# Peptides against a protein of PDB entry 3JWR: the designs that were tried, part 236

Target 1, 323 residues: chain A of PDB entry 3JWR
Amino acid sequence: TRELQSLAAAVVPSAQTLKITDFSFSDFELSDLETALCTIRMFTDLNLVQNFQMKHEVLCRWILSVKKNYRKNVAYHNWRHAFNTAQCMFAALKAGKIQNKLTDLEILALLIAALSHDLDHRGVNNSYIQRSEHPLAQLYCHSIMEHHHFDQCLMILNSPGNQILSGLSIEEYKTTLKIIKQAILATDLALYIKRRGEFFELIRKNQFNLEDPHQKELFLAMLMTACDLSAITKPWPIQQRIAELVATEFFDQGDRERKELNIEPTDLMNREKKNKIPSMQVGFIDAICLQLYEALTHVSEDCFPLLDGCRKNRQKWQALAEQ
Target 2, 298 residues: chain A of PDB entry 3JWR as posed
Amino acid sequence: TRELQSLAAAVVPSAQTLKITDFSFSDFELSDLETALCTIRMFTDLNLVQNFQMKHEVLCRWILSVKKNYRKNVAYHNWRHAFNTAQCMFAALKAGKIQNKLTDLEILALLIAALSHDLDHRGVNNSYIQRSEHPLAQLYCHSIMEHHHFDQCLMILNSPGNQILSGLSIEEYKTTLKIIKQAILATDLALYIKRRGEFFELIRKNQFNLEDPHQKELFLAMLMTACDLSAITKPWPIQQRIAELVATEFWEQGDQVGFIDFVCTQLYEALTHVSEDCFPLLDGCRKNRQKWQALAEQ

## One batch from the design tools (peptide; made by RFdiffusion4, then SolubleMPNN)

Design b2_p18_5_s2 (from b2_p18_5, 9 letters changed)
Fold by OpenDDE base, seed 4:
Structure b2_p18_5_s2 (fold): chain B 323 residues (1-323), chain A 18 residues (1-18)
Amino acid sequence: as target 1 above (323 residues)
Amino acid sequence: SAEAEELREIEDLLADLF
């Protein structure tokens, strides 16, 4: 395609030029082509292209395929969200120095997972999918969308001309897919809530050990969530804009819940409760985000900008809630 | 504590949201 030709022929700017190592990164000014170029740079600077012998054209095609399989009519859970998740992962790996704590296969899996974790997202949560009796709800008992996202990821990885993992051995391939699956499934916030207590307790007791396979898996799950929620850490102008996108998508679901399911939506999805957004954001930060970024910062102090950003945004939301 | 209960309620609500 013309798009593939343009991407494959383009000079890929440095990570410094693209600012993709910055935790404060914003994609708002970037074209789709520039987001794809950023993605190529992430793979390159993580040594994934070289170490796993990725063909440039195949990587370009894969990126474009992933982007294409995000819906354009979804306010928040679109390509830009996935791209920002991957950028946060890249920043955490490079600037946050987590790269030094992980294997190349884990890094490969996390980057693929970050880009793929919301593939074909429909702008509704698992509860809506279940209550609407969608066909996907018949396939999966829990984490319905996350299983679907992984299925889409696997489909793309196996599609002709998109096989970025073709340079891996059979064992490396199996390992990578296992980690990708676990990482995508970990983005189910219900699973995060279920598992995070173990992680926080290990950190609190100074018993956290990345050499333990179970703790490694747990860490990768927490890292995925930290990147998925990273909008809450962004500079305030970026945070506000992303919060508006989230609210738009949630209110769209709430409107559908009323119309299609004849249920009263929760306050977070209730357009009539838009005045509660600031207080709900404070609650979200306190209940979900702060401890995660504190724990992540404990694992790597260079991740502090995420925690600092989260704290600053809490203050901003609190100030709005008091008005 | 009342704060811990409030956090649990938020967690339960959020567990279904994402």
Scores: peptide ipSAE 0.161, ipTM 0.815, DockQ to the pose 0.080
Fold by OpenDDE base, seed 3:
Structure b2_p18_5_s2 (fold): chain B 323 residues (1-323), chain A 18 residues (1-18)
Amino acid sequence: as target 1 above (323 residues)
Amino acid sequence: SAEAEELREIEDLLADLF
């Protein structure tokens, strides 16, 4: 395609030029081509292209295939969300110095997972999928969408001309797919809530050890969630705009719940209760975000900008809630 | 506490959202 030719022939700017190492990064001004160039740079600067012998054209095609398999009519859970999740992962690995704590296969898996974790997202949550009796709800009892996202990820990885993992041994390939699956499934916030207590307790007791395979898996799950939720850490103008996209998607679901399911939506998805957004954001930060970024900062102090951003946005949302 | 219950409600709500 013309798009593939343009991407494959383009000079990829440095990570410094693209500012993709910054926790404050915004994609708002970037074209789709520029997001793809950023993604190539992430793979290159993490040494994944070299270490796993990725062909440039195959990587370009894979990136474009991943982007294509996000829906354009979904307000938040689209390619830009996946791209921002991956950028936060890249920043956490580089600026946050987490790269030094992980294997190349783990880094490879995390980056693929971050880009793929919401593939074919429909702008509705697992609860809607269950209540609508969607065919996917018959295939999976829990984490329905996350299983679907992984299936889409696997489909793309195995598609002709998209096989970025072809340079891996059979064992490396199996390991990578296992980690990708675990990382995508970890983006189910229900699983995060279930597992986070163990992570926080290990940190609190100063018993956290990345050499333990179970703790490593737990950390990768927490890191995925931290990147997935990283919009809450962004500078206020960026945070506010992303929160509007999230609210738009949630209200669209709420409207569908009323129309299609004859259900009154929860406050978070109720367009009529948009005035509660600031207080709900404070609650979200307190319930979900703060402890995660505190714990992540404890693992690597260089991740502090995520925690600091979260705290600053809490203050901003609180000020709006008091008006 | 009421705060812990509110947090649980938010957790349950958010568990379904993402």
Scores: peptide ipSAE 0.164, ipTM 0.815, DockQ to the pose 0.083
Fold by OpenDDE base, seed 2:
Structure b2_p18_5_s2 (fold): chain B 323 residues (1-323), chain A 18 residues (1-18)
Amino acid sequence: as target 1 above (323 residues)
Amino acid sequence: SAEAEELREIEDLLADLF
């Protein structure tokens, strides 16, 4: 395609020029081509292209295939969300110095997972999929969408001309796919809530050890969630804009729930209760976000900007909730 | 604590939302 030719021929700017090491990064001003260039830079600067002998054209095609398999009619869970998740992962690995704590295969898997974790997202949650009796709900009992996202990820990775993992041994390939699957499934917040207590207790007791395979898996899951939710850490103008996209998607679901399922939507998905958004954001930060970024900062102090951003946004949302 | 229970309720609500 013309898009592939343009991407493959383009000079990829430095990570410094692209600002992709910054936790404060915004994609709002970037074209789709620039987001693809940023993604190439992430793979390159993490040494993934070199270490796994990726062909440049294959990587370019894969990135464009991933981007194409996000829906354009979904307000939040689109390519830009996946791209921002991957950028946060890159920043956490580089600026947050987590790269030195992980294997190259784990880093490869996390970056692929971050870009792929919401593939073909429909702008509705697992509860809606289940209640609407969607065909996907017959295939999977739990984490319905996350299983679908992984299936889409696997399909792309195996598609002709998209095989970025062709340089891996059979064992490396199997390991990478296992980690990708676990990482994508970990983005189900229900699983996060279920598992996070173990992680926080390990941190609290100073017993956290990345050399333990179980604790490593747990950490990768927590890191994926931290990147997935990283919009809450962004500078206030960015946070507000992303919160509007999330609200739009949730209200669209709520409208569909009312129309298609004849149910009253929850407050978060109820367009009529938009005035509760600030207080709901405070509740979300307190219940889900703060402890995660605190724990992540304990693993690597260089991740503090995520925690600081989350705290600052909590204060901003609280001030709006009091008006 | 009552605060911990309230947080759990919020967690359960949020777990279903995302």
Scores: peptide ipSAE 0.163, ipTM 0.817, DockQ to the pose 0.083
Fold by OpenDDE base, seed 1:
Structure b2_p18_5_s2 (fold): chain B 323 residues (1-323), chain A 18 residues (1-18)
Amino acid sequence: as target 1 above (323 residues)
Amino acid sequence: SAEAEELREIEDLLADLF
């Protein structure tokens, strides 16, 4: 395609030029081509292209395929969300110095997972999928959408000309796919809530050990969630803009719940309760975000900008809730 | 505490959102 030709021939700017190592990064000013260039840079600077012998054209095609399999009519869970999740992962690995704590296969898996974790997202949550009796709800009992996202990821990875993992041994390939699956499934917030207590307790007791395979898996899951939710850590103008996108998508679901299911939406998805967004954001930060970024900062102090950003945004939302 | 209960309610509400 013309898009592939343009991407494959383009000079890829440095990570410094692209600012993709910054926790404060924003994609708002970037074209789709520039987001793809950023993604190439992430793979390159993590040594994934070299270590796993990726062909440049194959990587370009894969990135474009991933981007194509996000829906444009979804306000938040689109390519830009996946891209920002991957950028936060890259920043956590580089600026947050998490790279030195992980294997190359784990890094490869996390980056692929971050880009792929919401593939073909429909702008509705698992609860809606269940209540609407969607065909996917018949295939999976739990984490319905996350299983679908992984299936889409696997489909793309196995598609002709998209096989970025072709340089791996059979064992490396199996390991990578296992980690990708676990990482994508970990983006189900229900699973995060279920598992986070173990992680926080290990940190609190100073017993956290990345050499333990179970604790490693747990950490990768927590890191995925930290990147997935990273909008809450961004500078206030960016955070506020992303919160509007989330609210738009949630209200669209709520409108569909009223129309299609004849149910009253929850406050988060109720367009009539837009005035509650600031207080709900404070609640979200306190219930979900703060402890995660605190724990991540204990694993690597260089991740502090995520925690600091989250705290600052809590204050901003609280101030709005008091008006 | 009332705060802990409120947090649990928010957790349950948010469990399927992101």
Scores: peptide ipSAE 0.152, ipTM 0.816, DockQ to the pose 0.079

Design b2_p18_5_s3 (from b2_p18_5, 10 letters changed)
Fold by OpenDDE base, seed 4:
Structure b2_p18_5_s3 (fold): chain B 323 residues (1-323), chain A 18 residues (1-18)
Amino acid sequence: as target 1 above (323 residues)
Amino acid sequence: SALAEELQKINDLLASLF
């Protein structure tokens, strides 16, 4: 395609030029082509292209395939969300120094997972899919969307001309797919809530050890969630704009819940309760985000900008909630 | 505790969001 030819022939700017190492990064002014160029740079600067012998054209095709398999009619859970998740992962790995704590296979898996974690998202949550008796709800009992996202990820990875993992041994391939699956499934916030207590307790007791395979897996899950939720850490103007996209998608679901399912939506998805957004954001930060970024910062102090951003946005949301 | 119940409600609400 013309898009592939353009991407494959383009000079990829440095990470510094693209500002993709910055925790404050925003994609709002970037074209789709520029987001793809950023993604190439992430793979290159993490040494993934070299270490796993990725062909440039194959990587370009894969990126475009991933982007194409996000829906354009979804307000928040689209390519830009996945791209921002991957950018936060890249920043956490590079600027946050987490790269030094992980294997190349783990880094490869996390980056692929971040880009792929919401593939073919429909703009509705697992609860809606279950209650609407969608065909996907017949395939999976829990984490319905996350299983679907992984299936889409696997489909793309195995598609002709998209096989960015062809340079891996059989064992490396199996390991990578296992980590990708676990990382994508970890983005189910219900699973995060179930597992985070173990992580926080290990941190609190100073017993956290990345050499333990179980604790490593737990950390990768927490890191994925931290990147997935990273909008809450962004500079206030960026945070507000993303919060509006999230609210739009949630209200669209709430409207569908009323119309299609004849149910009263939760406050978060209720357009009539828009005035509660600031207080709900404070509650979300306190209940979900703060402890996660505190724990992540404990593992790597260079991740502090995420925690600092989260704290600053809490203050901003609290001020709005008091108005 | 009232706090634990409130946190659980928030967690249940949040778990329902994703």
Scores: peptide ipSAE 0.037, ipTM 0.709, DockQ to the pose 0.091
Fold by OpenDDE base, seed 2:
Structure b2_p18_5_s3 (fold): chain B 323 residues (1-323), chain A 18 residues (1-18)
Amino acid sequence: as target 1 above (323 residues)
Amino acid sequence: SALAEELQKINDLLASLF
């Protein structure tokens, strides 16, 4: 395609020029081409292209295929969300110095997972999929969408001309896919809630050890969630704009819940209750986000900007909730 | 209790995220 030709021929700017190492990064001013260039830079600067012998054209095609398999009619869970998740992962690995704590296969898996974790997202949550008796709800009992996202990820990775993992041994490939699956499934907040207590307790007791395979898996899951939710850490103008996209998608679901399921939506998905957004954001930060970024900062102090951003946005949302 | 109400609100919020 013309898009592939343009991407493959383009000079990829440095991570410094693209600012993709910054926790404060915003994609708002970036074209789709620039987001793809950023993605190439992430793979390159993490040494993934070299270490796993990725062909440049194959990587370009894969990136464009991933982008294409996000829906354009979904307000938040689209390519830009996946791209921002991957950028936060890159920043956490580089600026947050987590790269030195992980293997190359884990890094490879996390970056692929971050880009792929919401593939073909439909703008509705697992509860809606289940209640609407969607065909996907017949395939999976729990984490319905996350299983679907992984299936889409696997489909793309195995598609002709998209096989960025062709340089891996069979064992490396199996390991990578296992980690990708675990990482994508970990983005189900229900699983996060179930598992986070173990992680926080290990941190609190100073017993956290990445050399333990179970704790490593747990950490990768927490890191994925931290990147997935990273919009909450962004500078306030960015946070507000993303919160509007989230609200739009949730309200669209709520509208469908009324029409298709004949139910009253929850406050979060109720268009008539927009005035509750600030207080709900405070609740979300307190219930989900703060402890995660605190724990992540204990693993790597260089991740502090995520925690600091989350705290600052809590203050901003609280101030709005009091008005 | 105020705590029970707060916990219920949190639970309701969390339930909406899944």
Scores: peptide ipSAE 0.033, ipTM 0.683, DockQ to the pose 0.072
Fold by OpenDDE base, seed 5:
Structure b2_p18_5_s3 (fold): chain B 323 residues (1-323), chain A 18 residues (1-18)
Amino acid sequence: as target 1 above (323 residues)
Amino acid sequence: SALAEELQKINDLLASLF
């Protein structure tokens, strides 16, 4: 395609030029092509292209395939969300110095997972999928959408000309797919809520050890969630704009819940309760976000900007809730 | 406690959101 030709021939700017190592990064000013260039840079600077002998054209095709398999009519859970998740992962690995704590296969898997974790997202949550008796709800009992996202990821990875993992041994390939699956499934907040207590206790007790395979897996899951939720850490103007996108998508679901399911939506998805957004954001930060970024900062102090951003945004939302 | 129940509701809500 013309898009592939353009991407493959383009000069890829440095990570410094693209500012993709910054926790404060915003994609709002970037074209789709520029987001793809950023993605190439992430793979390159993480040494993934070199270490796994990725062909440039294959990587370009894969990136474009991933981007194409996000829906454009979804307000928040689109390519830009996936891209921002991956950028946060890249920043956490580089600026947050987590790269040195992980294997190359783990890094490869996390980056692929971050880009792929919401593939073909439909702008509705698992609860809606279940209650609407969608065909996907018949395939999976739990983490319905996350299983679907992984299936889409696997489909793309196996598509002709998209096989970025062809340089891996059979064992490396199996390991990578396992980690990708675990990482994508970890983005189900229901699983996060179930698992986070173990992680926080390990940190609190100073017993956290990345050399333990179970704790490593747990950490990768927490890191994925931290990147997935990283919009809450962004500078206030960026955070506020993203919160509007999230609210739009949630209100669209709430409207569909009323119309299609004849149910009253929850406050978070109720357009009529828009005035509750600031207080709900404070509640979200307190219940979900703060402890995660605190714990992540204990693993790597260089991740502090995520925690600091989260705290600052809590203050901003609290001020709005008091008006 | 009422707080624990409210937090659980928030968690359940949030778990349902993503």
Scores: peptide ipSAE 0.039, ipTM 0.716, DockQ to the pose 0.094
Fold by OpenDDE base, seed 1:
Structure b2_p18_5_s3 (fold): chain B 323 residues (1-323), chain A 18 residues (1-18)
Amino acid sequence: as target 1 above (323 residues)
Amino acid sequence: SALAEELQKINDLLASLF
């Protein structure tokens, strides 16, 4: 395609020029082409292209295929969300110095997972899928959408001309797919809530050990969630804009719940309760985000900007809730 | 505690969002 030719022939700017190592990064001014260039730079600077012998054209095609399999009519859970999740992962690996704690296969899997974790997202949550009796709800009992996202990821990885993992041994391939699956499934906040207590307790007791395979898996799951939620850490103008996108998508679901299911939406998805957004954001930060970024900062102090950003945004939301 | 219950409700709400 013309898009593939343009991407494959383009000079990829440095990570410094693209600012993709910054925790404060914003994609708002970037074209789709520039987001793809940023993605190439992430793979290159993480040594994934070299270490796994990726062909440039295949990587370009894969990136464009991933982007194409996000829906444009979804307000938040689109390519830009996946791209920002991957950028946060890249920043955490580089600026946050987590790269030195992980294997190349783990890094490869996390980056693929971050880009793929919401593939074909429909702008509705698992609860809606279940209540609407969608065919996907018959295939999976839990983490319905996350299983679907992984299936989409696997489909793309196995598609002709998109096989970025072709340079891996059979064992490396199996390991990578296992980690990708676990990482995508970890983006289900229900699973995060279930597992986070073990992680926080290990940190609290100073017993956290990345050499333990189970604790490694747990850490990768927590890191994925930290990147997925990273909008809450962004500079206030960025955070506010993303919160508007999230609210738009949730209100769209709430409108569909009323129309299609004859259900009154929760406050979070109720368009009539926009005035509660600031207080709900404070609650979300306190219940979900703060402890995660605190724990991540204990694993790597260089991740502190995520925690600091989260704290600053809590203050901003609290100030709005008091008005 | 009331806080723990509120956090659980928020967690349940958030879990329902994903």
Scores: peptide ipSAE 0.036, ipTM 0.718, DockQ to the pose 0.089

